# Designs tried in a protein design run: peptides against a protein of PDB entry 3JWR. Part 148

Target 1, 323 residues: chain A of PDB entry 3JWR
Amino acid sequence: TRELQSLAAAVVPSAQTLKITDFSFSDFELSDLETALCTIRMFTDLNLVQNFQMKHEVLCRWILSVKKNYRKNVAYHNWRHAFNTAQCMFAALKAGKIQNKLTDLEILALLIAALSHDLDHRGVNNSYIQRSEHPLAQLYCHSIMEHHHFDQCLMILNSPGNQILSGLSIEEYKTTLKIIKQAILATDLALYIKRRGEFFELIRKNQFNLEDPHQKELFLAMLMTACDLSAITKPWPIQQRIAELVATEFFDQGDRERKELNIEPTDLMNREKKNKIPSMQVGFIDAICLQLYEALTHVSEDCFPLLDGCRKNRQKWQALAEQ
Target 2, 298 residues: chain A of PDB entry 3JWR as posed
Amino acid sequence: TRELQSLAAAVVPSAQTLKITDFSFSDFELSDLETALCTIRMFTDLNLVQNFQMKHEVLCRWILSVKKNYRKNVAYHNWRHAFNTAQCMFAALKAGKIQNKLTDLEILALLIAALSHDLDHRGVNNSYIQRSEHPLAQLYCHSIMEHHHFDQCLMILNSPGNQILSGLSIEEYKTTLKIIKQAILATDLALYIKRRGEFFELIRKNQFNLEDPHQKELFLAMLMTACDLSAITKPWPIQQRIAELVATEFWEQGDQVGFIDFVCTQLYEALTHVSEDCFPLLDGCRKNRQKWQALAEQ

## One batch from the design tools (peptide; made by RFdiffusion4, then SolubleMPNN)

Design b2_p11_3_s2 (from b2_p11_3, 7 letters changed)
Fold by OpenDDE base, seed 4:
Structure b2_p11_3_s2 (fold): chain B 323 residues (1-323), chain A 11 residues (1-11)
Amino acid sequence: as target 1 above (323 residues)
Amino acid sequence: SELDELRDLLA
């Protein structure tokens, strides 16, 4: 395609030029081509292209395939969300110095997972999929969409000309896919809530050890969630804009819940409760986000900008809630 | 619960 030709022939700017190492990164001003270029740079600077012998054209095709399999008519859970999740992962690995704590396969898996974790998202949550009796709800009982995202990820990875993992041994391939699956499934907040207590307790007791395979898996799950939720850490103008996208998607679901399911939506998805957004954001930060970024900062102090951003945005939302 | 509602946030 012309898009592939353009991407493959383009000079890829440095990570410094693209600012993709910054936790404060915004994609708002970037074209789709520029987001693809950023993605190439992430793979290159993480040494994934070299270490796993990725062909440039194959990587370009894979990136474009991933982007193509996000829906444009979804307000928040689209390519830009996946891209921002991956960028936060990249920043956490580089600026946050998490790279030195992980294997190349884990890094490879996390980056692929971050980009792929919401593939073919429909702008509705698992509860809606289940209640609407969607065919996907018949295939999976739990983490319905996350299983679907992984299936889409696997489909793309196995598609002709998209096989960025062809340079891996059979064992490396199996390991990578296992980690990708676990990472994508970890983005189900229900699973995060179930598992986070163990992680926080290990941190609190100073017993956290990445050399333990179970704790490593737990950390990768927490890191994925931290990147997936990283919009809450962004500078206030960026945070506000993303919160609007989230609200739009949630209100769209709430509207569908009223019309299609004849139910009253929760406040989070109720357009009539728009005035509750600031207080709900404070609640979200307190219940879900703060402890995670605190714990992540304990693993690597260089991740502090995420925690600091989250705290600053809590203050901003609290101020709005008091008006 | 509020926590249950938040489980579906961004999922």
Scores: peptide ipSAE 0.110, ipTM 0.838, DockQ to the pose 0.239
Fold by OpenDDE base, seed 2:
Structure b2_p11_3_s2 (fold): chain B 323 residues (1-323), chain A 11 residues (1-11)
Amino acid sequence: as target 1 above (323 residues)
Amino acid sequence: SELDELRDLLA
């Protein structure tokens, strides 16, 4: 395709030029091509291209395939969200110094998972899928969409010309897929809520040890969530704009809940309750986000910008909630 | 609880 040719032939700017090492990164001004270039740079600078012998054209095709399998008519859970999740992962690995704590396979898996974790998202949550009796709800009982996302991820990875993992041994391949699956499934916030207590307790007791395989898996899950939610950490103008996208998607679901399910939506998904967004954001930060970024910062102090951003945005939302 | 509500909404 023309797009593939353009991408494959393009000079990939440095991470510094692209600012993809910055926790304050914004994709708002980037074209789709530029987001793809950023993604290439992430793979390259994490040594994934070299270490796993990725062909440039194959990587380019894979990136474009992933992008293509996000829906454009979904306000928030689209390619830009996945891209931003991956960028945060990259920043956490590089600027946050987490790269040195992980294996190359784990890094590979996390980056693929971040880019893939919401593939073919429909703009509705698992509850809606279940209540609407969607065919996917017949296949999976829990984490319905996350299983679907992984299935989509696997489909793309196995598609002709998209096999970025072809340079891996069979054992490396199996390991990578296992981690990808775990990482994508970990983006189900229900699972985060179930597991985070163990992580926080390990941190609190100063017993956290990445040499323990179980704790490693737990950390990867927490890191995925931290990146998935990283919009909450962005500079206020960026945060506010992203929050509007989230609200738009939630309101769209709420509208569908009324029409299709004959259900009055919750406040979060009720278009008429937009005045509650600031207070709901404060609640979300307090209930979900702050502890996670605090814990992450304890693992690596260089991740502090995420925590700091989250705290600053809490203050901004609180100020709005008080108006 | 608020946490339960958030879980149901975000999961």
Scores: peptide ipSAE 0.100, ipTM 0.832, DockQ to the pose 0.252
Fold by OpenDDE base, seed 1:
Structure b2_p11_3_s2 (fold): chain B 323 residues (1-323), chain A 11 residues (1-11)
Amino acid sequence: as target 1 above (323 residues)
Amino acid sequence: SELDELRDLLA
């Protein structure tokens, strides 16, 4: 395609030029092509292209395929969200110094997972999928959408001309897919809530050890969540804009819940309760985000900007809630 | 609970 030709022939700017190492990164001003260029740079600077012998054209095609399999009519869970998740992963690995704590396969898996973790998202949560008796709800009991995202990820990875993992050994391939699956599934916040206590206790007791395979898996899950939620850490204007996108998608779901399911939506999904957004954001930060970024900062102090951003945005949301 | 509502946030 013309798009592939354009991408494959383009000079890829440096990570510094693209600012993709910054925790304060914003994609708002970027074209779709520029987001793809950023993605190439992430793979290159993490040494994934070299270490796993990726062909440039195959990588370009894969990126475009991933982007294409996000829906454009979804307000938040689209390519830009996946891209921002991956960018935060990249920043955490580089600026946050987490790269030195992980294997190349783990890094490869995390980056693929970050880009793929919401593939074909439909703008509704797992609860809606269950209540609507969607065919996907018959296939999976828990983490319905996350299983679907992984299935989409696997489909793309196995598609002709998109096989970015073809340079891996059989064992490396199996390991990578396992980590990708675990990472994508970990983005289900229900699983995060279930597992985070173990992680926090290990940190609190100073018993956290990445050499332990179970603790490694746990850490990768927490890191995925930290990147998935990273909008909450962004500079206030960026955070506020993303919160509007989230609210739009949630309100769209609430409208569908009324119309299609004949139910009254929760405050989170209720357009008539938009005045509660600031207080709900404070609640979200306190219940979900703060402890995670605190723990992550204990693993790597260079991740402090994420925690600092989260704290600053809590103050901003609290101020709005008091008005 | 608030936590129950938040479990489905973004997922």
Scores: peptide ipSAE 0.108, ipTM 0.841, DockQ to the pose 0.235
Fold by OpenDDE base, seed 3:
Structure b2_p11_3_s2 (fold): chain B 323 residues (1-323), chain A 11 residues (1-11)
Amino acid sequence: as target 1 above (323 residues)
Amino acid sequence: SELDELRDLLA
């Protein structure tokens, strides 16, 4: 395609030029082509292209395929969300110095997972899928959409001309897919809530050890969530804009719940409850986000900007809630 | 109830 030709022939700017190592990064001013260039730079600077012998054209095609399999009519869970998740992962690995704590296969898996974790998202949560008796709800009992996202990820990875993992041994391939699956499934916040207590307790007791395979898996899950939720850490103007996108998508679901299911939506998804957004954001930060970024900062102090951003945004949302 | 709503947030 013309798009592939343009991407494959383009000079890829440095990570410094693209500012993709910054936790404060914003994609708002970037074209789709520039987001793809950023993605190439992430793979290159993490040594994934060299270490796993990726062909440039194949990587370009894969990136464009991933982008293509996000829906444009979804307000938040689209390519830009996946891209921002991957950028946060890259920043956490580089600026946050987590790269030195992980294997190359783990890094490869995390980056692929971050880009792929919401593939073909339909703008509705698992609860809606279940209540609407969607065919996907017949295939999976829990983490319905996350299983679907992984299936889409696997489909793309196996598509002709998109096989970025063709340079891996059979064992490396199996390991990578296992980690990708676990990482994508970990983005189900229900699973995060279920597992986070173990992680926080290990940190609290100073017993956290990445040399333990179980704790490594747990950490990768927490890291995925931290990147997935990283919008809450962004500078306030960026946070506000992203919060509007999230609200738009949730309200769209609420509207569908009224129309299609004849139910009153929760406040979070109720367009008539816009005035509760600030207080709900404070609640979200307190219940879900703060402890995670605190724990992550304990693993690597260089991740502090994520925690600091989260704290600052809590203050801003609290001020709005008091008006 | 708040936790239930939050579980579905961004999922």
Scores: peptide ipSAE 0.105, ipTM 0.835, DockQ to the pose 0.235

Design b2_p11_3_s3 (from b2_p11_3, 7 letters changed)
Fold by OpenDDE base, seed 4:
Formats: sequence, structure tokens, C-alpha cells
Structure b2_p11_3_s3 (fold): chain B 323 residues (1-323), chain A 11 residues (1-11)
Amino acid sequence: as target 1 above (323 residues)
Amino acid sequence: SEFDELNDLLS
């Protein structure tokens, strides 16, 4: 395609030029081509291209395939969300110095997972999918969409000309896919809530050890969630804009719940309760986000900008809630 | 629960 030719022939700017190591990064001003160039730079600077012998054209095709399999008519859970999740992962690995704590296979898996974690998202949550009796709800009982996202990820990875993992041994390939699956499934907040207590307790007791395979898996899950939720850490103008996108998608779901399911939506999904967004954001930060970024900062102090951003945005939302 | 509502926010 013309898009592939353009991407493959383009000079990829440095990570510094692209600012992709910054936790404060925004994609709002970037074209789709520039987001693809950023993605190439992430793979290159994490040594994934070299270590796993990725062909440039194959990587370009894979990136474009991933982007193509996000829906354009979804307000928040689109390519830009996946791209921002991956960028936060890259920043956490580089600027946050988590790269030194992980294997190359884990890094490879996390980056692929971050880019792929919401593939073919429909702008509705698992509860809606289940209540609407969607065919996907017949295939999967729990984490319905996350299983679908992984299935889409696997489909793309195995598609002709998209096989970025072809340089891996059979064992490396199996390991990578296992980690990708676990990482994508970890983005189900229900699983995060279930597992986070163990992680926080290990941190609190100073018993956290990345050399333990179980604790490593737990950490990768927490790291994925931290990147997936990273919009809450962004500078206030960026946070506000992303919150508007999230609200738009949720209100669209709430409208569908009323019309299609004859259900009164929750406050979060209720367009009529837009004035409660600030207080709900404070609640979300307190219940879900703060402890996660605190724990992540304990694992790597260089991740502090995520925690600091979250705290600053809590203050901003609280101020709006008091108005 | 409020937690269930919050979990739905990020999916």
C-alpha cells in the first residue's frame, strides 16, 4: 500500500525529537504517520529490532495492521489510546529505568501487548457485551473483550508479512505469546482489583522480588495497568481532553443501555450526570490509581512523574468537584 | 458498587 511505502521509506526521528521518553507526552498534534514512526522508534530503541532480527518492512506492516484494526468511530478506545499506552510503557522502560529489570522477551511482549491490548474495541465494556448477549460473550465468560483483543493480536502476528516474531526460537515465541496474553488480560480492571492487594502487600513488606517468577508476572500485570491508566497522570490540559473522550464513550454506552437494554445507566455512563465527573474522577484516582503509582514508584523511583501527575490531577479534579 | 462503576470506566 501507499501508506506502507511511505512509512517504510521515511526517516525515523530520534526518541528525543519525538519526545517519546517523556511521561508528559501528548499525541494530539501527531499525524497517524508520526504515531507509526514513534512506534518504530520504540522498537528500535528497546533493541527489539536488532535482538529479534525484525525486518523493517515487516515491522512497518505490522504497525499499520495493528492501527487498522482499531475502530475510528470509537471515541477513546482507539489507536491513539493504544499508542499512548505503548508510549507510557516505553517511557516507563527508558526514563523509568524498568528496562534494566526485565528480559528482552518481557519487553518485547509488553510493547506488543500495549499496542494490541484494545484491538477491535467496540466502545462498550464487558458488562454491556454480556448483557447484550453478544457472540463474544458466548466464547468467553470472563474478561470477554481482553480475550478478543488477544485473539486479534495473535491473528495479526500470524498474518502474512506481519510476522515480527519470526526471528524468535520456538521457545522464545511461546514465552512471548504467554506474556502478551497475560499482559492483555491484565488490562481488565476486574483482574487488577483482584490481584493488586498481593502486589501492594509485597511492596509494603519490602518482600517484592522480581527474580520470583510469580512476582514478575504480577509486576508485569501492574505495569500494564499503570500504562493503560496513564492518561490520569498527564499534564492537566491533556488529562481534561482525554477525560472528555472517555466521558463521550461512556455516555454513548449509557445512551445505548437506555435505548437497547432498557436499563438506567450508572452515574459514570449517565449523560445527565455530567456534573458528577469531577467527583467521580477523584473517586477513581483514590480507589484505583494512587496506590498503583505509589507502588510502581517504590519499584522504580524514576517512575515518580506518573505518581506526581496523578496527585496533581486529583487536586485539579477535587477543586472542580468543590465548585 | 462504586468499584464496579469505576471498573467499567476503564474498560
Scores: peptide ipSAE 0.048, ipTM 0.808, DockQ to the pose 0.199; fails the geometry check
Fold by OpenDDE base, seed 1:
Structure b2_p11_3_s3 (fold): chain B 323 residues (1-323), chain A 11 residues (1-11)
Amino acid sequence: as target 1 above (323 residues)
Amino acid sequence: SEFDELNDLLS
């Protein structure tokens, strides 16, 4: 395609030029082509292209395929969300120095997972999928959408000309896919809530050890969530804009719940209760975000900008809630 | 809780 030709022939700017190592990164000013260029740079600077012998054209095609399999009519859970999740992962690995704590296969898996974790998202949550009796709800009991995202990820990875993992041994391939699956499934916040206590206790007791395979898996799950939620850490103007996108998608679901399911939406999805957004954001930060970024900062102090950003945005949302 | 619903929504 013309798009593939343009991407494959383009000079890829440095990570510094693209600012993709910055925790304060914003994609708002970037074209789709520029987001793809950023993605290439992430793979290159993490040494994934070299270490796993990726062909440039195959990587370009894969990136474009991933982007294409996000829906354009979804306000938040689209390519830009996946791209920002991956960028935060990249920043955490590089600027946050987590790269030094992980294997190349884990890094490869995390980056693929971050880009793929919401593939073909429909702009509705698992609860809606269940209540609407969607065909996917017949296939999976829990983490319905996350299983679907992984299935889409696997489909793309196995598609002709998209096989970025073809340079891996059979064992490396199996390991990578296992980690990708675990990482994508970990983005189900229900699973995060279930597992985070174990992680926080290990940190609190100073018993956290990445050499333990179970603790490694737990850490990768927490890191995925930290990147998935990273909008909450961004500079206030960016955070506010992303919160508007989230609210738009939630209100769209609420409207569908009224129309299609004949139910009253929750406050979070109720367009008529938009005035509660600031207080709900404070609650979200306190219940979900703060402890995670605190724990992550204990694993790597260079991740502090995420925690600092989260704290600053809590103050901003609290101030709005008081008006 | 309102937060349990938030968890279901972001997932």
Scores: peptide ipSAE 0.048, ipTM 0.811, DockQ to the pose 0.266; fails the geometry check
Fold by OpenDDE base, seed 5:
Structure b2_p11_3_s3 (fold): chain B 323 residues (1-323), chain A 11 residues (1-11)
Amino acid sequence: as target 1 above (323 residues)
Amino acid sequence: SEFDELNDLLS
């Protein structure tokens, strides 16, 4: 395609030029081509292209295939969300110095997972999928969408001309797919809520050890969630705009819940309760986000900008809630 | 909880 030709022929700017090592990064001003270029740079600077012998054209095709398999009519859970998740992962690995704590296969898996974790998202949550008796709800009992996202990820990875993992040994391939699956499934916040207590307790007791395979898996899950939720850490103007996208998608679901399911939506998804967004954001930060970024900062102090951003945005949302 | 629903949309 013309898009592939353009991407494959383009000079990939440095990570410094693209600012993709910054926790404050915004994609708002970037074209789709530029987001793809950023993605190539992430793979290159993490040494994934060299270490796993990725062909440039194959990587380009894969990136475009991933992007294509996000829906354009979804307000938040689209390519830009996946791209921002991957960028936060890249920043956490580089600027946050987490790269030094992980294997190349783990890094490869996390980056692929971050880009793929919401593939073919429909702009509705698992609860809606279940309540609407969608065919996907018959295939999977829990983490319905995350299983679907992984299935889409696997489909793309196995598609002709998209096989970025062809340079891996059989064992490396199996390991990578296992980690990708675990990482994508970990983005189910219900699973995060169930598992986070173990992680926080290990940190609190100063017993956290990445050499333990179980704790490594737990950390990768927490890191995925931290990147997936990283919009809450962004500079206030960016955070506010992303919160509007999230609210739009939630309200769209609420509207569908009224129309299709004949139910009253929760406050979070109720367009009529837009005035509660600031207080709900404070609640979200307190209940879900703060402890995660605190714990992540204990693993790597260089991740502090995520925690600091989260705290600053809590103050901003609280100020709005008091008006 | 309201946040469990956020899970499904942000996942």
Scores: peptide ipSAE 0.058, ipTM 0.810, DockQ to the pose 0.139; fails the geometry check
Fold by OpenDDE base, seed 2:
Structure b2_p11_3_s3 (fold): chain B 323 residues (1-323), chain A 11 residues (1-11)
Amino acid sequence: as target 1 above (323 residues)
Amino acid sequence: SEFDELNDLLS
């Protein structure tokens, strides 16, 4: 395709030029091509291209395939969300210095997972999928969408010309896929809520040890969630805009719930409850986000900008909630 | 709880 040719032939700017090491990064000004270039830079600077002998054209095709398999008519859970998740992962690995704590396979898996974790998202949550009796709800009982996302990820990875993992040994390939699956499934916030207590307790007790395989898996899950939710950490103007996208998608679901399921949506999904957004954001930050970024910062102090951003946005949302 | 609602939203 012309798009592939353009991408493959383009000079990839440095991470510094692209600002992809910044926790304050915004994609708003970037074209789709530029987001793809950023993604190439992430793979390159994490040494994934070199270490796993990725062909440039194959990587380019894979990136474009991933991007293509996000829906354009979904307000938030689209390519830009996945891209921002991956960028936060990259920033956490580089600027946050988490790269030194992980294996190359784990880094590879996390980056692929971040880009893939919401593939073919339909702009509705698992609850809606279940209640609508969608065919996917018959295939999976829990984490329905996350299983679907992984299936889409696997499909792309196995598609002709998209096999970015072809340079891996059989054992490395199996390990990578296992970690990808675990990481994508970990983006189900229900699983986050279930598991985070163990992580926080390990941190609190100063017993956290990445050399323990179970704790490593737990950390990777928490890191994925931290990147997935990283919009909450962004500078306020960026945060506000992303919050509007989230609200739009949620309200669209709420509208469908009314029309298709004949139910009154929850406040979060209710267009008529727009005035509650600030207070709901405060609640979200307090209930889900703050402890996670605090814990992450304890693992690596260089991740503090995520925590700081989250705290600053809490203050901003609180101020709006008080109006 | 508001928390459960938020979890359902993001999952």
Scores: peptide ipSAE 0.045, ipTM 0.803, DockQ to the pose 0.274; fails the geometry check

